# Peptides against a protein of PDB entry 5NXQ, part 33

Target 1, 114 residues: chain A of PDB entry 5NXQ
Amino acid sequence: EIQIPVSMAAEEEYLRSKVLSELLTDTLENDGEMYGNENEVLAALNGAYDKALLRLFASACSDQNVEKALSLAHELKQDRALTAAVKISERAELPSLVKKINNIREARYEQQLK

## One batch from the design tools (peptide)

Design b1_p26_2_s4 (made by RFdiffusion4, then SolubleMPNN)
Fold by OpenDDE base, seed 2:
Structure b1_p26_2_s4 (fold): chain B 114 residues (1-114), chain A 26 residues (1-26)
Amino acid sequence: as target 1 above (114 residues)
Amino acid sequence: SEYEKLVEELGEEIEKKKKEKELEEL
């Protein structure tokens, strides 16, 4: 059996989740129809998307690639996912990244306030 | 929660890799 590296598996999951999220979004925008479960499906896909991103994020942290990690953090959609990213950064002992991700969270809070 | 579990899993993985890298450099 072919062994797939963890990083490749994570990227596959990310790409799959990203594509599904985009397809669903496009469908909803094009049809203009709101079904009872559409928001729930979208939320579920977003969850899967963020979790996949977090795996990539952790890999970047392992490589001590702060810039890549930060870039990935910007792609996270849910606040709880950003919180997870902070915790992962702490475990990785990357205080600069912790600070930068917290800034992302604060910025999003400010946007919601407006 | 699922996120808490994921954080723990990924955190352990990071620490494991860090330890392995340290050993390889010695």
Scores: peptide ipSAE 0.605, ipTM 0.915, DockQ to the pose 0.910
Fold by OpenDDE base, seed 4:
Structure b1_p26_2_s4 (fold): chain B 114 residues (1-114), chain A 26 residues (1-26)
Amino acid sequence: as target 1 above (114 residues)
Amino acid sequence: SEYEKLVEELGEEIEKKKKEKELEEL
């Protein structure tokens, strides 16, 4: 049996989760109606998407590729996922990345207040 | 929480890789 590298598996999961999340979002935006467990499905897909991104993020941190890690952090949707990214950055001992991700969180808070 | 578990998992992987790299560089 062939073995797939962990990084490739993470990328595959990210792409799958991204596509499904986008498709569901587009559908809901198109009809403007919510039925059944659609909100729960969307939340689950967004969670899967962010978790997949965090795996890629951790890989970038391992490579000490701060720019790639930061780019991935910008793609995170949930605040709790950004919090997770901060904690991962701390474990990776990348203080500059910690500061930059905290800036992303602060910027999103300010946007929500508008 | 699920995220706390994920952070711990990924953190351990990062630390493991760091130690391996440090060892290889010696």
Scores: peptide ipSAE 0.605, ipTM 0.915, DockQ to the pose 0.962
Fold by OpenDDE base, seed 1:
Structure b1_p26_2_s4 (fold): chain B 114 residues (1-114), chain A 26 residues (1-26)
Amino acid sequence: as target 1 above (114 residues)
Amino acid sequence: SEYEKLVEELGEEIEKKKKEKELEEL
C-alpha cells in the first residue's frame, strides 16, 4: 500500500470534491431541475468539499500563513464551514484572520438579503 | 456535529504542533 502524506491526501480530497461539486452544479445549470436525491448528493459533495478545504485551511493556520488561510476561506461555500474556519483560527490564535473571515460571513449575509 | 468534530480534530493538531515548536525553540 502506498503511503501518502497527510497534506497531499488533503489536497487530493479537496481537488476531487471540487471537481465533483462543479460537475454536479454544471449539470443542474445545464439540465434544469434536479429530481430525487440529486439535491442531497449536491449538498453532500459541497460538504465534502468544504471539509477538505478546512483541512488545508488548518494547515495554513499551522504555518501562520494568514494570507493563504484567508484565500482558502474565500473558497468555502457553506456558512457552517466559515464558522468552522473561525473556530479553527481562534484555536490557532490568529485574531486578524478571525476578523477577516467574519467579514466574509457578513458580506455573504448581506448578499442573501438582496 | 460532524463539523464540530472536525474543528476539534484540527484544533488539537494545531495545538500539538504549536507545543512541539515551542519545545524545540527552548
Scores: peptide ipSAE 0.604, ipTM 0.914, DockQ to the pose 0.903
Fold by OpenDDE base, seed 3:
Structure b1_p26_2_s4 (fold): chain B 114 residues (1-114), chain A 26 residues (1-26)
Amino acid sequence: as target 1 above (114 residues)
Amino acid sequence: SEYEKLVEELGEEIEKKKKEKELEEL
């Protein structure tokens, strides 16, 4: 039996979750209305999206592709996902990436204060 | 937490691949 490469499976999950997350976000932005459990659905989709991204992120770290890893980190939505990315970077022994991701986190904190 | 478990899983995979690459280069 031919097994699907892990990287391809991760990419598929990422793309699916990304599309769904974007679709929901666009719908809410276009309608300007949020009712019921829409926020919960969005949060769930964001969680799946970030987890899928983290798998791609880990793959990039494994390849020592810091630029790709950093690009993926910028796409992460939740702070806890960025924290996870930092921990993964530490395990990958990529201190420069750790610093850059922490900068992303700090920048987001500053934006929230404005 | 779920994220902690994911980090551990992915970390182990990274370490495994790193060791494999090191062995191939030697």
Scores: peptide ipSAE 0.603, ipTM 0.915, DockQ to the pose 0.909

## One batch from the design tools (peptide)

Design b1_p27_1_s1 (made by RFdiffusion4, then SolubleMPNN; from b1_p27_1, 13 letters changed)
Fold by OpenDDE base, seed 5:
Structure b1_p27_1_s1 (fold): chain B 114 residues (1-114), chain A 27 residues (1-27)
Amino acid sequence: as target 1 above (114 residues)
Amino acid sequence: SEKEEELLKEMEEIIEEWEKEYKEQLK
C-alpha cells in the first residue's frame, strides 16, 4: 500500500481549501448574493484551511524549521488555531516559537480593539 | 524516525481536539 506523506497531503488540502475559500469570498463580494448559509460554508472552509495549515505547521515544527512554522502561523485565521499552534510548539519544545505565536495573538487582539 | 513519528501523532491529536471543538462551536 502506498502511503501519502503527511506534508504532501496537508499541502494539497491547504491549496484546495485556500482556493475554495477565496472563490466563495470573491463571489459574495462581487455578486452580493446571500442565501442564508454563506457564513456556515465560509466557516467550514476556513476551518479546513486552518486545519491544513496546522498540519503543515506541525510538520515544520517536527523538522525544527522555526521560520517556516512561524510563517505558517501568520497565515492562520482563527485565534483558536493559533492556540493549537502554541500547543504544538510546546510539544515540539520550541519555546521561542511559542513566544512569537503568542505575540501574533496579542497583536490581533489589539487590532480588534481598535 | 520513531521520535518524529510519535511527535507527529501527538500533534495530530492536538489538531483533532481543536477540530472537534471548532465543529461544536459551529452548532
Scores: peptide ipSAE 0.560, ipTM 0.915, DockQ to the pose 0.752
Fold by OpenDDE base, seed 1:
Structure b1_p27_1_s1 (fold): chain B 114 residues (1-114), chain A 27 residues (1-27)
Amino acid sequence: as target 1 above (114 residues)
Amino acid sequence: SEKEEELLKEMEEIIEEWEKEYKEQLK
């Protein structure tokens, strides 16, 4: 398993993971070539990406900045990460944010059904 | 504040649990 370097700043980790994830995704979509541990690399990077976002999200919730938190939630890739965001919102006692994040999840579910 | 710090700690625990589950799925 690939170990991803942990940055002290969530923003830095987010940006780094975002760039690498997008580059690898584009490469796989264009070439369709899966060599070595590319799939594992993507999985690890996507995980690190969402983790960084969740930390930013938690900070935004702590600041009671619902709009910022919501914008960050939209950037989350994995549904289970959105679930974590809901749990964080509940702990922060932000029910309006919980509803909005659940709406994001529902919208993604509908897109998958199409 | 102390309450805010506790809240952030709880949020971190949620993230840690999420990460643990994610790593288990990668195996």
Scores: peptide ipSAE 0.560, ipTM 0.913, DockQ to the pose 0.605
Fold by OpenDDE base, seed 4:
Structure b1_p27_1_s1 (fold): chain B 114 residues (1-114), chain A 27 residues (1-27)
Amino acid sequence: as target 1 above (114 residues)
Amino acid sequence: SEKEEELLKEMEEIIEEWEKEYKEQLK
């Protein structure tokens, strides 16, 4: 049996979750109700998506690839996921990344107020 | 390395806690 590296597995899950999340979102936006537990499915997919991203983010932090980590943080959908990213950055002792992620959070707060 | 592995472990724990809280919110 072939063992897949953690980073590759995370990437695969990210791509899968991203596609499914986008498809479901588009369907809801364009076709309306799906009948059933579409909101729960969407939440589950979004959760899986952010989880996969966080693992990629952690890997990037471990590699000291701040720019990649920051790019991944921008892809996170949930504010709580950004909070997790901040915690991960703190553990990785990357204060500059912490500041940049907090800036992302602040920017999203401002966008919501418009 | 050992240090890297420990760091990744700590990060995974953060993710697990985040996921736990997320699932609790969905209930």
Scores: peptide ipSAE 0.556, ipTM 0.914, DockQ to the pose 0.764
Fold by OpenDDE base, seed 2:
Structure b1_p27_1_s1 (fold): chain B 114 residues (1-114), chain A 27 residues (1-27)
Amino acid sequence: as target 1 above (114 residues)
Amino acid sequence: SEKEEELLKEMEEIIEEWEKEYKEQLK
């Protein structure tokens, strides 16, 4: 059995989930309607996408690469995932990153109000 | 390093907790 490095595995899952999520989203946008288990499938894909990103984010934090971590945080779709990213940043003792991620969350809140 | 391993473990636990909550919301 071949062991794949964590970072490579996470990257693969991220790309797979991203492609499938985008494909499904585009299809639904073109069709204009969702039926059956499509909502469930989309939710599952979005979850897998953010999970993969969080693992990449954790790796970046472990490397003390704030710039990379911040870039990854911007790609997170769910607010709950950003909350997890904050927790991860706190564990990594990166207060500057915590502030920047919270700024992302605040910006998204402002966008939702419009 | 041991410190790095512990850090990654803590981060994974955070992700697992997040995932658990996410799956519960889907039910």
Scores: peptide ipSAE 0.561, ipTM 0.915, DockQ to the pose 0.751

Design b1_p27_1_s2 (made by RFdiffusion4, then SolubleMPNN; from b1_p27_1, 15 letters changed)
Fold by OpenDDE base, seed 4:
Structure b1_p27_1_s2 (fold): chain B 114 residues (1-114), chain A 27 residues (1-27)
Amino acid sequence: as target 1 above (114 residues)
Amino acid sequence: SSEKEELLKESEEIIEEWQKEAEEEAK
């Protein structure tokens, strides 16, 4: 088996998950119904999407590329995924990134409340 | 580098734990 770099594999998975998520969303918007398990499918896709992003995020952190890492964090959909990103940032010893990600979380909380 | 490799390893563990928590919440 050919060994693929983690970053490349993550990018491929991210793109795949993103496309599938968008296609499913469009289908639901146009057709309305899909076998009655739409929410479960969406949840699974969102999970895969965030997982791929987290791997890319980890790669960016390993490169000490805070700007890229932050950009990726903004693309995360689930709050719990942001929590994981914070943990990764802590392991990478990037306190500035930790703070910035927490700011993203706070902003989303405030947006949800309003 | 060894530092990068270690971070990626630790990150993968964090991601695995994150997935495990998701599965528990779904139950």
Scores: peptide ipSAE 0.614, ipTM 0.929, DockQ to the pose 0.716
Fold by OpenDDE base, seed 2:
Structure b1_p27_1_s2 (fold): chain B 114 residues (1-114), chain A 27 residues (1-27)
Amino acid sequence: as target 1 above (114 residues)
Amino acid sequence: SSEKEELLKESEEIIEEWQKEAEEEAK
């Protein structure tokens, strides 16, 4: 059995999850129809999306590519995913990245208060 | 490198814990 590199697998899953999440979101926004399971499906898709991003994030951290890691962190949708990214950054011993991700979280909190 | 491999392993564990917490919250 041929296995592809982890980074490539993560990229594939990210793209798949991104497309599906965007498609569902667009459908809800444009068509206005809500079904009983749509919110649950969206949550699951967002979870898969962030999971894939976190794997890419970890890969970037392993390469000590702080700029790429930060860019990926900005794409994370869930606050709890940002928390996971902070933990990964700590394991990678990248304190500057930790600070920058926490700044992202704080900015989102402020936006939610408005 | 061993360092990169270790980080990826630890990261996967963090992601697994993150998923577990999500499942518990959804209950």
Scores: peptide ipSAE 0.617, ipTM 0.929, DockQ to the pose 0.714
Fold by OpenDDE base, seed 1:
Structure b1_p27_1_s2 (fold): chain B 114 residues (1-114), chain A 27 residues (1-27)
Amino acid sequence: as target 1 above (114 residues)
Amino acid sequence: SSEKEELLKESEEIIEEWQKEAEEEAK
């Protein structure tokens, strides 16, 4: 059995999850329902999406590629995923990245209040 | 490198914990 590098596998899963999440969102916007389980399906897709992103994020951090890591963090949908990204950044000893991710979280909080 | 590998391992543990929290919130 052939082993695929983690980064490649994560990228594939991210792209797949991103497409499915967007398709589901578009469907809900147009049709308004999905047999009563639309929220559960969306949550599952968002979870898979963010999980894949977090793995890519970890890879970027391991390469000390702060700019790439930050770009990936901006793509995260869930606040709790940003929290995970902060933890990963701390383990990577990238305090500047920690600050920037926290700024993303703060900005989202402010947007929700408005 | 060993350092990169260690970070990836720690990151995977963080992600696993993150998933566990999601399961707890779903209850």
Scores: peptide ipSAE 0.616, ipTM 0.929, DockQ to the pose 0.708
Fold by OpenDDE base, seed 5:
Structure b1_p27_1_s2 (fold): chain B 114 residues (1-114), chain A 27 residues (1-27)
Amino acid sequence: as target 1 above (114 residues)
Amino acid sequence: SSEKEELLKESEEIIEEWQKEAEEEAK
């Protein structure tokens, strides 16, 4: 059996989760309510999506690719996922990335307040 | 790289903890 690199596996999962998340979101927006647990399903999909992104993020950090890491962080949906990204950045000893991710969080907070 | 491997390992632990928090929140 072929061993798939972590990064490649993460990319596959990211794409899968992204497609499913988008599909569900579109369905809810266009067709209305699906099932009684549609919101829970969406949350689960978003969780899987962010998990995959976090793995990609970690990979980028391991490569010291701050630009790629930051780009991935922008794709994270959940605030708690951004928190995880900050922790990963700290472990990677990338303080500039930590600051940039915190800026993303702050920007989202600002939008929520409006 | 050993350093890369270590970071990925630590990151996986962070992600696992992150998932645990999600599970606790969902209860």
Scores: peptide ipSAE 0.615, ipTM 0.929, DockQ to the pose 0.710

Design b1_p27_1_s3 (made by RFdiffusion4, then SolubleMPNN; from b1_p27_1, 17 letters changed)
Fold by OpenDDE base, seed 5:
Structure b1_p27_1_s3 (fold): chain B 114 residues (1-114), chain A 27 residues (1-27)
Amino acid sequence: as target 1 above (114 residues)
Amino acid sequence: SSMQEKFLKESEEIIEEWEKEVKAEAK
């Protein structure tokens, strides 16, 4: 069996999760309520989506590609995922990236307050 | 490199911890 690089595997999972998440979201918005577990399904899809992104994020950090890492962080949906990204950035010894991710979090907090 | 592999392994552990927290909160 061919071993797929972690980065490539993460990209595949990201794309898959993204498509499914978008599809489910659109269905809920346009067709109304799905079934009783619709919110749970959406949460699961969003979780898978962020998980894939975090792996891509780690890969970018490993490559010292701060710009790519930051771009990926912007795509994260869950606040706790951003927290995980901060932890990864700290391990990568990228303090500038840590600061920028925290800025993303702060901006989202402010938007939620409005 | 070995350093990159170590970093990626550590990152995976962080991600796994995060995932456990997310699942716990969803219950």
Scores: peptide ipSAE 0.656, ipTM 0.941, DockQ to the pose 0.757
Fold by OpenDDE base, seed 1:
Parts: sequence; C-alpha cells; structure tokens
Structure b1_p27_1_s3 (fold): chain B 114 residues (1-114), chain A 27 residues (1-27)
Amino acid sequence: as target 1 above (114 residues)
Amino acid sequence: SSMQEKFLKESEEIIEEWEKEVKAEAK
C-alpha cells in the first residue's frame, strides 16, 4: 500500500474541510437549522479543518518557512488550535512566530469584546 | 532530515493532544 506524504494528505483534507465548513456555514446563515445537529456537525468540520491546518503548519515550521506558517495560523478558527500552533512553534525554536501567533490570539480576544 | 522527521513526529503528538482536549470540552 502506497502512503501519501503527510503534507499532501493534509492539504487535501484542509481543502475538503474548508469547503464543507463554508457550505455548512452559508446554509445555516440562510436556512437557520439543519436537522437539529448543525452545531455538532459544524464543530466536527471545524475540528477537522484546524487539524489539517495544524499539520500544514507543522510542515511549514519544519521547512523554516515562517511566513507560510503565519499565514496558516491566520486561517485557524479555534483559539485552542492557535495554542497548539504556539506549542509547535516553540518546538521549532521560532520565537518570532510564537509572538506573532499570540498577537493573533490577542486581536481575536479584542474583537470578541467589541 | 532526521531532525525534521523528529520534529514532525513531536508536532503530531501536540496535535493529537489538542484533539483530545477539544473532544473533552465538547462533552
């Protein structure tokens, strides 16, 4: 059995999850409810989406591509996922990236307060 | 490289830990 490289698999899953998440979000905004389990479905999709992104993020860090890593971090939806990205950045010994990701988190907190 | 492979493995462990935490909070 042929194993697909992690980065390729992650990219495919990211794109799939992104499309599904966006479609579901649009549907909920227009139609309201989806069979009474829309929140659970959305959470699952968001989880898969962020998981795929985190794998791509790790790959970018491994390549020392800080700009790509930061761009990917901006795409993360969940705050906990940003925390995971910080941990990965710390392991990669990229303190500048750590600071920038924390800035993303702070910005989101401020936006939520407004 | 071996170092990159080790890093990716450690990153996967971080991601797995994150996923467990997310699932735990969803309960």
Scores: peptide ipSAE 0.659, ipTM 0.941, DockQ to the pose 0.753
Fold by OpenDDE base, seed 4:
Structure b1_p27_1_s3 (fold): chain B 114 residues (1-114), chain A 27 residues (1-27)
Amino acid sequence: as target 1 above (114 residues)
Amino acid sequence: SSMQEKFLKESEEIIEEWEKEVKAEAK
């Protein structure tokens, strides 16, 4: 059995989750029926999506690629996922990235309040 | 490197903890 690097596996999962999330969203927007469990399915897909992104994010941090890490953080959907990204950034000793991610969180909070 | 591997392992633990919390909130 060939061992796939964590980053490559995460990329594959990210793409899969992204495509599925988009397809599901499109279906629901076009009056699709999902057997009454649409919200549960969406939550699961979003969770998988963010999980994959977080793994990619960790990989970027490991490579000291702050630009890539930040780009990935912008793609995170859930606020709690951003919190996880902050924790990872702290352990990577990237305080500038921590600040930038917190700025993303603050911006989203303000947008939700208005 | 060994340091990178350790970091990635620690990151995975953070992600797992996050996932548990998300699932708990959804229930």
Scores: peptide ipSAE 0.654, ipTM 0.941, DockQ to the pose 0.757
Fold by OpenDDE base, seed 2:
Structure b1_p27_1_s3 (fold): chain B 114 residues (1-114), chain A 27 residues (1-27)
Amino acid sequence: as target 1 above (114 residues)
Amino acid sequence: SSMQEKFLKESEEIIEEWEKEVKAEAK
C-alpha cells in the first residue's frame, strides 16, 4: 500500500473541505435554499477544514516557519481551533507565535462584540 | 528528525483532543 506524506494528505483534505464549505455557503447565500441538515453539514465541513489546517500548522511549526504558521492560523475559522494552534505553538516553544495567535483571537472577539 | 517526529505526534494528540471537544459540544 502506498502512503502519501502527512503534509500532502493534509493539503488535499484542506482543499477539499475548503471547496465544499465555500460551495455550501455560496449556495445558501445566493440561492436562499434551506435544508434540514445544512447547518450540521456546514459545521462538519468547517471542522474538517480546521483539522486539516491544524495539521499544516503543526508541520509549519515543526519546520520553524513562523510566518507560514501564522498565515495558516489566520485561515482558521473556529475559535477553539485557534486555541489548539496556541497549544501546538507552545509545544513548539514559539512564544512569539503564541502572542500573535492570541492577538488574532482578541481581534475576533472585538469584532463579535460590534 | 526524532525531535520533529515527537513534536508532530504531540501535535496530533492536541488535534485529536480538540476534535473530541468539538464533537462533544455539537451534541
Scores: peptide ipSAE 0.656, ipTM 0.941, DockQ to the pose 0.757

Design b1_p27_1_s4 (made by RFdiffusion4, then SolubleMPNN; from b1_p27_1, 10 letters changed)
Fold by OpenDDE base, seed 5:
Structure b1_p27_1_s4 (fold): chain B 114 residues (1-114), chain A 27 residues (1-27)
Amino acid sequence: as target 1 above (114 residues)
Amino acid sequence: SAEKQRFLEESEKIIEEWEAEYEEELK
């Protein structure tokens, strides 16, 4: 059995889920409903997407690459995923990253209120 | 390194916990 590094596996899953998510989104926007379960499919894809990102995020944190980690955090779709990223950042002892991620969360909250 | 590996494992646990909660919310 070939073991794929976590980062590489995450990248593959990220790309796959990203492509599928975008495809589904485009289809819904342009052609309407597909099979009647679009929301469920999209949710599953979004979950996979964020999961992959979180793994990449953890990898970046392990490298102490705050800039990369922050960039990845910006790509996270779910607020709860950002919360997970904060937890990971805390474990990585990267308080600056924690602050920046929380800023992302706050910004999104403000946008939702508008 | 061993430290990085331990960190990644701990992070994976956080991710798994998040995933479990996410899946529950989808129900």
Scores: peptide ipSAE 0.662, ipTM 0.947, DockQ to the pose 0.758
Fold by OpenDDE base, seed 2:
Structure b1_p27_1_s4 (fold): chain B 114 residues (1-114), chain A 27 residues (1-27)
Amino acid sequence: as target 1 above (114 residues)
Amino acid sequence: SAEKQRFLEESEKIIEEWEAEYEEELK
């Protein structure tokens, strides 16, 4: 059986989830029509999107590529996904990355207050 | 390396835990 590297599989899932999420978002923005299951579909797609990013993030951390890891963290949509990224960074023993991700979270909190 | 593989496995556990909590919130 053909085995796909974790990073490649994660990238494929990320791209698929991103495209579908954007397509659904554009449809909702253009048509303004909400169907019964659209919110659930969007939530599922967002979850898959962040999941794929987290796997890519873990891969970057394993390579000690802090710059790439930080860039990926900025793409995460959910705050709880950022929390997961912090946990992964802690296990990778990258305290500077932990601090930078927490700064992202704090910045988003401030934006929500505005 | 073995160290990187162990790290990725532990990271996957963190991701799975996060995913489980996310799915629970969607209910």
Scores: peptide ipSAE 0.660, ipTM 0.946, DockQ to the pose 0.837
Fold by OpenDDE base, seed 3:
Structure b1_p27_1_s4 (fold): chain B 114 residues (1-114), chain A 27 residues (1-27)
Amino acid sequence: as target 1 above (114 residues)
Amino acid sequence: SAEKQRFLEESEKIIEEWEAEYEEELK
């Protein structure tokens, strides 16, 4: 049996989740009501999206690719996902990345206050 | 390498924990 590398699988899931999430969002914005559970579906897709990103993030950290990791962190939607990214960064012994991710979190907090 | 593999496995555990918490919040 042919096994697909974890990173490739994560990328595939990321792309799938991203496309579906965007499609659903656009549909709701442009066409209005979709299904009675459209919010739950969207939330599930967002979760899958962040999960895939976190796996890509971990892969980037394992490669010591801080720039790529940071770029991926910027794409995370949930604050708790950023927290997970911080934990992963700490285990990767990348303190600079930890600081930058925390800056992202702080920036988002400030944005919410506006 | 073995180190990278261990790191990825540990990271997966972090992600799974996060996912479980996320799913709980959606309920």
Scores: peptide ipSAE 0.663, ipTM 0.947, DockQ to the pose 0.769; fails the geometry check
Fold by OpenDDE base, seed 1:
Structure b1_p27_1_s4 (fold): chain B 114 residues (1-114), chain A 27 residues (1-27)
Amino acid sequence: as target 1 above (114 residues)
Amino acid sequence: SAEKQRFLEESEKIIEEWEAEYEEELK
């Protein structure tokens, strides 16, 4: 069995999930539900999307590429995914990245309060 | 390197834990 490198698999899944998530979101905003379970499908897609990003994020951290890691963190949709990114950053011994990700979380909290 | 590989494996465990929690929230 041929194994695909994790980074390559993650990139492919990220691109696929990103496109589908955006298309589905646009459709729901304009036309509403089509099959009655679009919210569940969207949730699943969002999960796959963030999962792919987290793998890319871990790869960036392993390379000590803080700027790339931070850029990827900005693309994460779920707050709990950001929490996972923080945990990964801590294990990578990148405290500056931890602080920056927490700033992202705080900024999103403030936006929700408006 | 061996250190990078171990880090990636540990990161995968964190991701798996996150995924499990996410799936539980969707129920």
Scores: peptide ipSAE 0.663, ipTM 0.946, DockQ to the pose 0.769; fails the geometry check

